# Peptides against a protein of PDB entry 8RAJ, part 35

Target 1, 54 residues: chain A of PDB entry 8RAJ
Amino acid sequence: LPAENEDPDKAVVDLHRSPPKTKDPDLTPSGIIAKVKAGDMTQETARELLLAMR

## One batch from the design tools (peptide; made by RFdiffusion4, then SolubleMPNN)

Design b2_p18_7_s2 (from b2_p18_7, 8 letters changed)
Fold by OpenDDE base, seed 5:
Structure b2_p18_7_s2 (fold): chain B 54 residues (1-54), chain A 18 residues (1-18)
Amino acid sequence: as target 1 above (54 residues)
Amino acid sequence: AEREEAVAELEAFVREAE
């Protein structure tokens, strides 16, 4: 079986999937802000995620 | 500068939503 190198650094957050009620620390408001503050997320994507959680 | 401003706006938005 070819190990499909799912690029572990690209957690493609499907913005159209209702965020699973999983305590994914990366999908908390604070986790999203931390990613923007790290440069790992755009402000636009962060805004869309935060609005989808409201 | 632009990234620091972007973070401050998002932090303000979260604080007003709590």
Scores: peptide ipSAE 0.287, ipTM 0.783, DockQ to the pose 0.769
Fold by OpenDDE base, seed 2:
Structure b2_p18_7_s2 (fold): chain B 54 residues (1-54), chain A 18 residues (1-18)
Amino acid sequence: as target 1 above (54 residues)
Amino acid sequence: AEREEAVAELEAFVREAE
């Protein structure tokens, strides 16, 4: 199976890193959902991030 | 299908948290 080319320019959201104090549009609830829609994030990772923002 | 369902669940979760 061809390895899915993980785009190295996609900011890997490190779940173990303290939430960035910056308004990263990719770390908003809408940005997280957009990454899941694009196939760039798993549902599980998105759920964990959304829970950590609550 | 599975990804569309997963997205709908996440959208529901966000809406309930607002």
Scores: peptide ipSAE 0.291, ipTM 0.783, DockQ to the pose 0.680
Fold by OpenDDE base, seed 3:
Structure b2_p18_7_s2 (fold): chain B 54 residues (1-54), chain A 18 residues (1-18)
Amino acid sequence: as target 1 above (54 residues)
Amino acid sequence: AEREEAVAELEAFVREAE
């Protein structure tokens, strides 16, 4: 049986599927900036998310 | 450097949008 190492840490946030929910701490303006500041999000993805919250 | 500049631009953008 090949152990499918589904690395669960790759939650690819599909930016095209739903507007960011302001209730998700990971999708708040401060949470997005914190992810970019951690290296867990690209600047481009962060900019697209922040624009979609405006 | 590029990441620090990127964070500063995003922080400025959020502050102007509030």
Scores: peptide ipSAE 0.288, ipTM 0.784, DockQ to the pose 0.718
Fold by OpenDDE base, seed 4:
Structure b2_p18_7_s2 (fold): chain B 54 residues (1-54), chain A 18 residues (1-18)
Amino acid sequence: as target 1 above (54 residues)
Amino acid sequence: AEREEAVAELEAFVREAE
């Protein structure tokens, strides 16, 4: 049986869970773009986060 | 292709906002 490595490290950035703390390196504009490049974030979610940081 | 285009749009958006 292939062990489904459910990678538990998908920190689903719940957009509804608190304003982004400006201290999370993953929530910088560069960190958001890096997650989209990796396929860990949708373009829509990234756009909403970037607009909320303006 | 679609993800590369999406990334290019987001990079352009960030560059215009700086």
Scores: peptide ipSAE 0.287, ipTM 0.783, DockQ to the pose 0.681

Design b2_p18_7_s3 (from b2_p18_7, 9 letters changed)
Fold by OpenDDE base, seed 5:
Structure b2_p18_7_s3 (fold): chain B 54 residues (1-54), chain A 18 residues (1-18)
Amino acid sequence: as target 1 above (54 residues)
Amino acid sequence: SAREEAVRELEEEVRAAE
């Protein structure tokens, strides 16, 4: 089976994709804040994600 | 730092939405 090299370093969160009903812990409000606090996400991307969850 | 301020603002926005 070809290992699709899903580049593990770029979870491109498609902001236009309906949030998967999967509890992705990385997409929770707390997970988003944690990524910004780690420096793995910009404030703007975090704001857009948080707004898309309302 | 600007990053610590940004995190605080996001934490306040989340708390206001809960």
Scores: peptide ipSAE 0.225, ipTM 0.760, DockQ to the pose 0.759
Fold by OpenDDE base, seed 4:
Structure b2_p18_7_s3 (fold): chain B 54 residues (1-54), chain A 18 residues (1-18)
Amino acid sequence: as target 1 above (54 residues)
Amino acid sequence: SAREEAVRELEEEVRAAE
């Protein structure tokens, strides 16, 4: 029996929902440094992000 | 390592901004 097509159109991201003020832990200065320490971010990208947060 | 130096420079730049 073919599995019922879950309608892909229910991922309507409500663009009018104010993004929760969840400080993305990955967008903190400490989170950016942790990504560089993990190898998941370049030093250059990290420097640009840290400068844009001032 | 060049990566360990890069991390140290970023930690110094963050500490100087607080």
Scores: peptide ipSAE 0.212, ipTM 0.761, DockQ to the pose 0.741
Fold by OpenDDE base, seed 3:
Structure b2_p18_7_s3 (fold): chain B 54 residues (1-54), chain A 18 residues (1-18)
Amino acid sequence: as target 1 above (54 residues)
Amino acid sequence: SAREEAVRELEEEVRAAE
């Protein structure tokens, strides 16, 4: 069986598949800003998430 | 830096929504 190297570091947040769960600490406004500040999230993705929380 | 400006814009947008 070829080992599918599921690279666990690609949590592609599929913005089209589920509304942002406001209960995820990583998806709070402060958590989103922290990910952008870490370089783990793009500004565009962060903006879309923040707009979807309004 | 473009990243520091991006973070500032997002922090302002969050503060305006609270």
Scores: peptide ipSAE 0.222, ipTM 0.762, DockQ to the pose 0.784
Fold by OpenDDE base, seed 2:
Structure b2_p18_7_s3 (fold): chain B 54 residues (1-54), chain A 18 residues (1-18)
Amino acid sequence: as target 1 above (54 residues)
Amino acid sequence: SAREEAVRELEEEVRAAE
């Protein structure tokens, strides 16, 4: 079976990578509500995430 | 629908936390 050549040079976690200044739109209260409105998230999971952001 | 009610409850909870 051909070994999947995972390029080991792509696994360098840049420890100096500034936390993404892009607020992941999916992790905002509005983004979470949008996922529930799309049917891509349950109400329960959305509630837990919103509570963890307080 | 139960989904529209669930979304309304979450929108009210977010607005109460702002």
Scores: peptide ipSAE 0.217, ipTM 0.763, DockQ to the pose 0.763

Design b2_p18_7_s4 (from b2_p18_7, 6 letters changed)
Fold by OpenDDE base, seed 1:
Structure b2_p18_7_s4 (fold): chain B 54 residues (1-54), chain A 18 residues (1-18)
Amino acid sequence: as target 1 above (54 residues)
Amino acid sequence: SAREEAVEELERLVEEAE
């Protein structure tokens, strides 16, 4: 079976292990919304991320 | 703020998915 190149940069953002780095485009407010729209993030996880931002 | 706009857009996406 061809190894699906699961992009190793699909870092499951574990909110409990690493604070969101504001420099990660995927952890910006707009990047979070883009992931929700793509189906790559749940609405619940997106809400928790956005609420954890200052 | 970009955070407030993202919360409002998330609320809209929730409403559109119901």
Scores: peptide ipSAE 0.586, ipTM 0.900, DockQ to the pose 0.123
Fold by OpenDDE base, seed 4:
Structure b2_p18_7_s4 (fold): chain B 54 residues (1-54), chain A 18 residues (1-18)
Amino acid sequence: as target 1 above (54 residues)
Amino acid sequence: SAREEAVEELERLVEEAE
């Protein structure tokens, strides 16, 4: 079965693969909250990301 | 901080969704 193309434009926020770059608008505190409000991020993932920020 | 404000906003969004 062809691996369903993981859409490379969905930045899979792998908490283990890259520290949140404070320069990525999608990984700012406000960007995380915007993704949760849009339904593009779970509340659990958002909490983990926010707590992992320096 | 912007992080603390985002955690508080997230907690509010959780409570509004329950």
Scores: peptide ipSAE 0.586, ipTM 0.900, DockQ to the pose 0.124
Fold by OpenDDE base, seed 5:
Formats: C-alpha cells, structure tokens, sequence
Structure b2_p18_7_s4 (fold): chain B 54 residues (1-54), chain A 18 residues (1-18)
C-alpha cells in the first residue's frame, strides 16, 4: 500500500493573507479557541486572527 | 457575537495560564 505521505500540510495560516472566503471550520472564532485549547495555536496568533475578523 | 465570546474566552485562558 503506498503510504500516501499526506504531509499534514499544517496550513500555516498566513495572518497577512486576506482570510479566504472559505468556510474553513478551523478559522471560525470557536475553531480558533479550540486550537488554542489543544495547544495547536498560540494565544498571540489566536488574538490576531480574532481581531482580523469583521 | 461569536467573535466577542471567543475574545473573552481567550482572555480567560491567558489569565488562567499566568
């Protein structure tokens, strides 16, 4: 079986990229908080993302 | 709003981690 090396493309959320109009569940306010609680996102990055939301 | 609730929850998580 080919191990598909799905490199978990840890989507480096480029904070300077206009938020994709994609309903990425991970880019919702609740999804951001879930990542912080999981240790997958820093509080600083979460703050910047939440402040960038309209 | 879901954003305001997330900011409050983030502030709480910061205070609890200091």
Amino acid sequence: as target 1 above (54 residues)
Amino acid sequence: SAREEAVEELERLVEEAE
Scores: peptide ipSAE 0.588, ipTM 0.901, DockQ to the pose 0.132
Fold by OpenDDE base, seed 2:
Structure b2_p18_7_s4 (fold): chain B 54 residues (1-54), chain A 18 residues (1-18)
Amino acid sequence: as target 1 above (54 residues)
Amino acid sequence: SAREEAVEELERLVEEAE
């Protein structure tokens, strides 16, 4: 069976398990947009993350 | 704010992908 190489560096931002850490570069507004542009985050997930920011 | 700018940029990326 081909091992699906789940790239372990794809931090799946679990919206349900952790509030966005403002110290994580991947969870900054600019980091979220960078992930969307890279195809590493959906527009829907990005919208939810941005709306959950204070 | 950086959040508002990111929401606007996201809306632009959605419009460009339709």
Scores: peptide ipSAE 0.587, ipTM 0.899, DockQ to the pose 0.121

Design b2_p18_8_s1 (from b2_p18_8, 12 letters changed)
Fold by OpenDDE base, seed 3:
Structure b2_p18_8_s1 (fold): chain B 54 residues (1-54), chain A 18 residues (1-18)
Amino acid sequence: as target 1 above (54 residues)
Amino acid sequence: DRAARLEALTAELESLLD
């Protein structure tokens, strides 16, 4: 079977949906903090994501 | 400054995760 190029369609994390249990390293607490430090995520989005993990 | 804001955020976020 041809490996379907899973285009990494940016899993649009719908912040209003239960956080997907995605093993995406970018959605770990450390990954979120790293994105904010890099300027790739807003502080508000990071806060909402981290609160949703609680 | 941006660095101080990022540091404060990081500390807040680390505290929420502990």
Scores: peptide ipSAE 0.139, ipTM 0.681, DockQ to the pose 0.356
Fold by OpenDDE base, seed 4:
Structure b2_p18_8_s1 (fold): chain B 54 residues (1-54), chain A 18 residues (1-18)
Amino acid sequence: as target 1 above (54 residues)
Amino acid sequence: DRAARLEALTAELESLLD
């Protein structure tokens, strides 16, 4: 079976393993919201990320 | 205030996805 190309650019933001690099545009509050709007992140993950940035 | 901004963004997110 062809290995589904897990797009390696889906940085699974493992909240437990990688401190959000404040320099990652995808991990800014605006970037998180943009990912949710694009369907690339769940609302729950976004909520947890945003709360962890407080 | 960064905390207030994050809270507002969280509330906006909740409102957009509900």
Scores: peptide ipSAE 0.154, ipTM 0.699, DockQ to the pose 0.071
Fold by OpenDDE base, seed 5:
Structure b2_p18_8_s1 (fold): chain B 54 residues (1-54), chain A 18 residues (1-18)
Amino acid sequence: as target 1 above (54 residues)
Amino acid sequence: DRAARLEALTAELESLLD
């Protein structure tokens, strides 16, 4: 099965783009918090994303 | 309510990273 190269550049969440209704578990509120806890996201970016999802 | 959940998670995030 070809490994779907999830283009890491697609992980650049354009903070100015309406959060896609992405079924991406990494873009859920819980996924965002998990990324911050892992050191993979800044608190500020997480705050902005969470506020944009409101 | 989705807004309330996001607020709670945001507050939790802020508290955990202080």
Scores: peptide ipSAE 0.159, ipTM 0.704, DockQ to the pose 0.061; fails the geometry check
Fold by OpenDDE base, seed 2:
Structure b2_p18_8_s1 (fold): chain B 54 residues (1-54), chain A 18 residues (1-18)
Amino acid sequence: as target 1 above (54 residues)
Amino acid sequence: DRAARLEALTAELESLLD
């Protein structure tokens, strides 16, 4: 079965979950910034994610 | 200006990673 590319928009990053050490390029600092630039993520969500990665 | 807003946001977010 083709792994349905779960729409990266549906990766409900549980902001309260310890940042997964996921090699997910969309969850890297650069990936988060890219999503905000694309309009696919809010500034506030990006801020919270980046702070949680510290 | 959307470009100016995105630039300011990017700078803010980058400063959080420093």
Scores: peptide ipSAE 0.133, ipTM 0.672, DockQ to the pose 0.543

Design b2_p18_8_s3 (from b2_p18_8, 8 letters changed)
Fold by OpenDDE base, seed 4:
Structure b2_p18_8_s3 (fold): chain B 54 residues (1-54), chain A 18 residues (1-18)
Amino acid sequence: as target 1 above (54 residues)
Amino acid sequence: ARAAELERLEAELRALLE
């Protein structure tokens, strides 16, 4: 069975494609607060992350 | 806008965890 040579040249990484702003909902300020409320993140870690986003 | 949002969220976080 011939291996279908998937043309490696079709991986044109469109460098002009704005990276999908996958706003990782988990890394938004609101997502961080939600994790703390759920008990999935410590207050200290949340504080450090929020301060790093300023 | 982002700075004010962060400040608000930090204040909310403090008020919830006091």
Scores: peptide ipSAE 0.137, ipTM 0.681, DockQ to the pose 0.122
Fold by OpenDDE base, seed 1:
Structure b2_p18_8_s3 (fold): chain B 54 residues (1-54), chain A 18 residues (1-18)
Amino acid sequence: as target 1 above (54 residues)
Amino acid sequence: ARAAELERLEAELRALLE
């Protein structure tokens, strides 16, 4: 099943199922950092996403 | 411009989380 956002306001980032869209504000480097700071993303997922943007 | 922004934000992430 696609990771359906259980909350449409919370992007469930599944790096393994859906390639990050660079236009998603939640997948911008700033958005990633903000999610980690909020406890809504793991540091590991954030690292993988940032590396995929390089 | 985007590469430099990414590097800055990666450095900020490291400084906050390491």
Scores: peptide ipSAE 0.135, ipTM 0.669, DockQ to the pose 0.128
Fold by OpenDDE base, seed 3:
Structure b2_p18_8_s3 (fold): chain B 54 residues (1-54), chain A 18 residues (1-18)
Amino acid sequence: as target 1 above (54 residues)
Amino acid sequence: ARAAELERLEAELRALLE
């Protein structure tokens, strides 16, 4: 059975990718704030994402 | 409207992370 090495690096949110059209609930400003509160996102990444939404 | 919402959310984020 080929071990599907799910390369954990595929979860790298490419910050240089065009801001995802606001259809991803996890990438809304409120979703970003929620992830930071949960400890699932750094403050720095949250700031960068919020700035990219301006 | 969206700019004001973002500004409010950024202020909320700041207040939560201070």
Scores: peptide ipSAE 0.140, ipTM 0.675, DockQ to the pose 0.102
Fold by OpenDDE base, seed 5:
Structure b2_p18_8_s3 (fold): chain B 54 residues (1-54), chain A 18 residues (1-18)
Amino acid sequence: as target 1 above (54 residues)
Amino acid sequence: ARAAELERLEAELRALLE
């Protein structure tokens, strides 16, 4: 199976896009918080994403 | 359940980053 090189730079979460109904673990509330804790996401971006999930 | 989890996670995020 060709490892589709998921271009890590394309994981720019478009904050203006309705959160995809995709079971992307990185787009769950827990995944967002994990990214902030890891330094991979800003607090502001996380806040906006979490608010959009409410 | 999801709303309560979000509120908890938002509160945890604030407590960690403030």
Scores: peptide ipSAE 0.143, ipTM 0.679, DockQ to the pose 0.100

Design b2_p18_8_s4 (from b2_p18_8, 8 letters changed)
Fold by OpenDDE base, seed 1:
Structure b2_p18_8_s4 (fold): chain B 54 residues (1-54), chain A 18 residues (1-18)
Amino acid sequence: as target 1 above (54 residues)
Amino acid sequence: DREAALRRLEEELRALLE
């Protein structure tokens, strides 16, 4: 059986952990909006992430 | 400034998904 390529680099941003100061462009407010526009993130997850960055 | 920028981005996100 082909090993599920669980891409280990999908940093599951644990919303309950203080956001690490990740310079991850995907975790910038603009990166979050870009993911939602691409269909790669739900609106609810994006809202929660943006609120956690305040 | 950062908080105001985040609010604007949240508002933009809302407007894009309406």
Scores: peptide ipSAE 0.163, ipTM 0.691, DockQ to the pose 0.100
Fold by OpenDDE base, seed 3:
Structure b2_p18_8_s4 (fold): chain B 54 residues (1-54), chain A 18 residues (1-18)
Amino acid sequence: as target 1 above (54 residues)
Amino acid sequence: DREAALRRLEEELRALLE
């Protein structure tokens, strides 16, 4: 079975890219909070994303 | 209001991370 090498480098949310107008449920403010709470996102990244949504 | 939702989320984040 080919191990799906989920390339961990593809999960880098480019903070300099205009917030995708994609209603990505994972990039909703609630989704951001959930990721921080899970330890999957830093507080600083969450702060920057929330400020960019303002 | 989107702005009121974002403020609540910033407050919730602060409360979760302090």
Scores: peptide ipSAE 0.156, ipTM 0.684, DockQ to the pose 0.104
Fold by OpenDDE base, seed 4:
Structure b2_p18_8_s4 (fold): chain B 54 residues (1-54), chain A 18 residues (1-18)
Amino acid sequence: as target 1 above (54 residues)
Amino acid sequence: DREAALRRLEEELRALLE
């Protein structure tokens, strides 16, 4: 099997690539409130997360 | 204002769950 020469130059992590804004919709203020309403998060954890986003 | 939006959500959370 020919070893695919992985060109080591393709590992140039573009440091200028804006980190994917994985806006995890579940970690938005509205997503946090929705999780609490669904019973998937405690009120205390939601309060701490909302305070940390201020 | 993001801070004002977060305060309103915290107040809403309190009012709904207390």
Scores: peptide ipSAE 0.164, ipTM 0.701, DockQ to the pose 0.091
Fold by OpenDDE base, seed 5:
Structure b2_p18_8_s4 (fold): chain B 54 residues (1-54), chain A 18 residues (1-18)
Amino acid sequence: as target 1 above (54 residues)
Amino acid sequence: DREAALRRLEEELRALLE
């Protein structure tokens, strides 16, 4: 069975959605910083997410 | 303190991307 390539466009974290209480490592402060370092997230989006976590 | 950790991470992010 071909692995369906999950469309990378669905990983846009809606900043206005309450962060899902999912222990998604990608939604931790460290996960956000890792995405910015990898080029997978803009600095502005990361800043807004980190501010929303305060 | 989570708030202190978030502040440090934001400062690190700024310092890395300036």
Scores: peptide ipSAE 0.161, ipTM 0.693, DockQ to the pose 0.072

## One batch from the design tools (peptide; made by RFdiffusion4, then SolubleMPNN)

Design b2_p19_1_s1 (from b2_p19_1, 11 letters changed)
Fold by OpenDDE base, seed 2:
Structure b2_p19_1_s1 (fold): chain B 54 residues (1-54), chain A 19 residues (1-19)
Amino acid sequence: as target 1 above (54 residues)
Amino acid sequence: RKAAAEEALAWLDEEAARA
């Protein structure tokens, strides 16, 4: 099954179906970190997204 | 934004080490 990360107020991020979108403010490095700090994203999901952006 | 991603990864690593 595809791994998904849910944000209660934002679109679901599917790590297996679509690559990270650099244009989406929620998927910028700073946006990702902000979500982690807010508790809206797990560190593991953040790591996977950021690794894909590297 | 590769540099920004690397900085963010470094931040995650530091936070993980402190947890």
Scores: peptide ipSAE 0.624, ipTM 0.910, DockQ to the pose 0.635
Fold by OpenDDE base, seed 3:
Structure b2_p19_1_s1 (fold): chain B 54 residues (1-54), chain A 19 residues (1-19)
Amino acid sequence: as target 1 above (54 residues)
Amino acid sequence: RKAAAEEALAWLDEEAARA
């Protein structure tokens, strides 16, 4: 069976490729926090995104 | 939204301290 190499990089938000868009509700501060609370985003990723928005 | 980002960062700091 071909091991579906789940490319772990697919789930990684590349901050260099796509800067956070303030118009994206998922990337608003509140949206980011919501994702962290839901376990859909790591605290580290959230921190990086929020720092870029500051 | 700078203020919102700062508040969110503060929240992360608090959560990090609790974990």
Scores: peptide ipSAE 0.620, ipTM 0.911, DockQ to the pose 0.657
Fold by OpenDDE base, seed 1:
Structure b2_p19_1_s1 (fold): chain B 54 residues (1-54), chain A 19 residues (1-19)
Amino acid sequence: as target 1 above (54 residues)
Amino acid sequence: RKAAAEEALAWLDEEAARA
Protein backbone atom coordinates (compact mmCIF):
# COMPACT_ATOMS: atom_id res chain seq x y z
CA LEU B 1 0.00 0.00 0.00
CA PRO B 2 1.36 3.40 -0.83
CA ALA B 3 2.52 5.13 2.30
CA GLU B 4 0.18 8.06 2.44
CA ASN B 5 2.38 11.03 3.15
CA GLU B 6 -0.07 12.30 5.69
CA ASP B 7 1.07 15.29 7.67
CA PRO B 8 1.52 13.79 11.11
CA ASP B 9 0.32 17.01 12.69
CA LYS B 10 -2.96 16.77 10.81
CA ALA B 11 -3.53 13.07 11.24
CA VAL B 12 -6.94 12.17 12.53
CA VAL B 13 -6.63 9.96 15.57
CA ASP B 14 -9.28 7.27 15.79
CA LEU B 15 -8.90 5.03 18.81
CA HIS B 16 -11.51 2.70 17.48
CA ARG B 17 -9.59 2.11 14.30
CA SER B 18 -5.97 2.27 15.37
CA PRO B 19 -4.47 1.90 18.80
CA PRO B 20 -2.81 5.01 20.15
CA LYS B 21 0.91 5.31 19.64
CA THR B 22 2.49 6.52 22.85
CA LYS B 23 5.57 7.69 20.99
CA ASP B 24 3.55 9.83 18.63
CA PRO B 25 4.03 13.44 19.67
CA ASP B 26 0.50 14.19 18.58
CA LEU B 27 -0.72 11.74 21.17
CA THR B 28 1.04 13.37 24.08
CA PRO B 29 -1.22 15.30 26.41
CA SER B 30 0.11 18.58 25.08
CA GLY B 31 -0.25 17.39 21.50
CA ILE B 32 -3.80 16.31 22.09
CA ILE B 33 -4.72 19.66 23.59
CA ALA B 34 -3.07 21.42 20.69
CA LYS B 35 -5.19 19.44 18.25
CA VAL B 36 -8.35 20.27 20.13
CA LYS B 37 -7.48 23.95 20.12
CA ALA B 38 -6.81 23.76 16.40
CA GLY B 39 -10.12 22.04 15.78
CA ASP B 40 -8.38 18.94 14.50
CA MET B 41 -9.68 16.73 17.30
CA THR B 42 -12.98 16.56 19.10
CA GLN B 43 -13.12 16.99 22.83
CA GLU B 44 -14.61 13.53 23.10
CA THR B 45 -11.73 11.88 21.31
CA ALA B 46 -9.28 13.89 23.34
CA ARG B 47 -10.96 12.80 26.55
CA GLU B 48 -10.81 9.16 25.56
CA LEU B 49 -7.13 9.38 24.74
CA LEU B 50 -6.25 11.24 27.89
CA LEU B 51 -8.21 8.89 30.09
CA ALA B 52 -6.24 6.02 28.65
CA MET B 53 -3.04 7.79 29.65
CA ARG B 54 -4.14 8.37 33.24
CA ARG A 1 2.88 11.77 31.77
CA LYS A 2 0.02 10.84 34.02
CA ALA A 3 0.16 14.22 35.68
CA ALA A 4 0.16 15.88 32.29
CA ALA A 5 -2.84 13.84 31.24
CA GLU A 6 -4.70 14.84 34.37
CA GLU A 7 -3.94 18.48 33.75
CA ALA A 8 -5.10 18.14 30.17
CA LEU A 9 -8.32 16.52 31.30
CA ALA A 10 -8.90 19.37 33.69
CA TRP A 11 -8.42 21.78 30.83
CA LEU A 12 -11.01 19.94 28.76
CA ASP A 13 -13.45 20.10 31.62
CA GLU A 14 -12.96 23.83 31.95
CA GLU A 15 -13.41 24.35 28.23
CA ALA A 16 -16.56 22.28 28.24
CA ALA A 17 -17.93 24.35 31.10
CA ARG A 18 -17.27 27.56 29.19
CA ALA A 19 -19.16 26.40 26.12
Scores: peptide ipSAE 0.623, ipTM 0.910, DockQ to the pose 0.631
Fold by OpenDDE base, seed 5:
Structure b2_p19_1_s1 (fold): chain B 54 residues (1-54), chain A 19 residues (1-19)
Amino acid sequence: as target 1 above (54 residues)
Amino acid sequence: RKAAAEEALAWLDEEAARA
């Protein structure tokens, strides 16, 4: 069976397009840190998100 | 949540200093 390489829809959080809804569990401070640690988010993007939450 | 964000920012700053 061809493994459909479903590109994991890495939702590129475009900070400039839509302010992340604070209710998104992946956009909590802890969720952001988790994504950085997993390599799913750059430190730069994380910094921008966290600064907006401060 | 603000406190958590500040802690997370501090963590990022530490990581950046290590790089």
Scores: peptide ipSAE 0.620, ipTM 0.911, DockQ to the pose 0.650

Design b2_p19_1_s2 (from b2_p19_1, 8 letters changed)
Fold by OpenDDE base, seed 3:
Structure b2_p19_1_s2 (fold): chain B 54 residues (1-54), chain A 19 residues (1-19)
Amino acid sequence: as target 1 above (54 residues)
Amino acid sequence: RKAAAEAALEELDRRAEEE
C-alpha cells in the first residue's frame, strides 16, 4: 500500500496569504472551534483566524 | 459572520481558562 504521503505542508494555512474569505466550511467560526476541540488546531492559531474574521 | 467570530472568541477564551 503506498503510504499516503499527506504532505504536511498542504495543511499549513498561510495566515499571511489573504484575509480568510474562506467559503471553506472547515474555516467557519464553528469549524475552527471544532478543530480546536479535536486537537487538530492550536488555540493560538484559532484565535488569529477568528480575529481576522472580526 | 462577525457576531459568530466574536462568540467563538469568547468560547475559546472561556476554554483557555478551564484548562
Scores: peptide ipSAE 0.561, ipTM 0.887, DockQ to the pose 0.597
Fold by OpenDDE base, seed 4:
Structure b2_p19_1_s2 (fold): chain B 54 residues (1-54), chain A 19 residues (1-19)
Amino acid sequence: as target 1 above (54 residues)
Amino acid sequence: RKAAAEAALEELDRRAEEE
């Protein structure tokens, strides 16, 4: 099985980058909450992302 | 999308009060 090298640098949402117009399900409010529940995102990072989407 | 972000913030704030 090819180890999916999920490049950890691609998982870092740059909060200073213009909110991606991307249909990325991982950057939706529901996707952010799912990452926090999975332990893949801190509550603080999730809060900052969600505040930027308000 | 704004309403979904607000509802998600309320869920995070509730969880932070439970920890």
Scores: peptide ipSAE 0.562, ipTM 0.886, DockQ to the pose 0.603
Fold by OpenDDE base, seed 2:
Structure b2_p19_1_s2 (fold): chain B 54 residues (1-54), chain A 19 residues (1-19)
Amino acid sequence: as target 1 above (54 residues)
Amino acid sequence: RKAAAEAALEELDRRAEEE
């Protein structure tokens, strides 16, 4: 099976990586919602990230 | 940040109900 080409321009948000540095726009609640709206993040992944920020 | 995460969860939940 061809490996899904991970788009090298998509910042893979590793859910198991250290808590989001407060300076990464992609790891703010607004940045997460923006990625979901762009189709760059699944709703489930966004939900898990946002729950970890609660 | 907590309040912003909660508001973002509520936005996701609303969108998931519209699909």
Scores: peptide ipSAE 0.561, ipTM 0.886, DockQ to the pose 0.602
Fold by OpenDDE base, seed 5:
Structure b2_p19_1_s2 (fold): chain B 54 residues (1-54), chain A 19 residues (1-19)
Amino acid sequence: as target 1 above (54 residues)
Amino acid sequence: RKAAAEAALEELDRRAEEE
């Protein structure tokens, strides 16, 4: 299985740097929740992202 | 997609109350 090396630098979504693209699989509601469960995203950052998608 | 974001917020809020 190709380990999708998710560049650890792509795991941290900085909301202050660029608005999240709703087309990025990592920025879907399910992708955000998956990153929080993996420990790759804080609950606070996930909440801010999801509020912006509402 | 909006409904999925809302459901994901509810899931986060529920987990924050369980910690």
Scores: peptide ipSAE 0.560, ipTM 0.885, DockQ to the pose 0.563

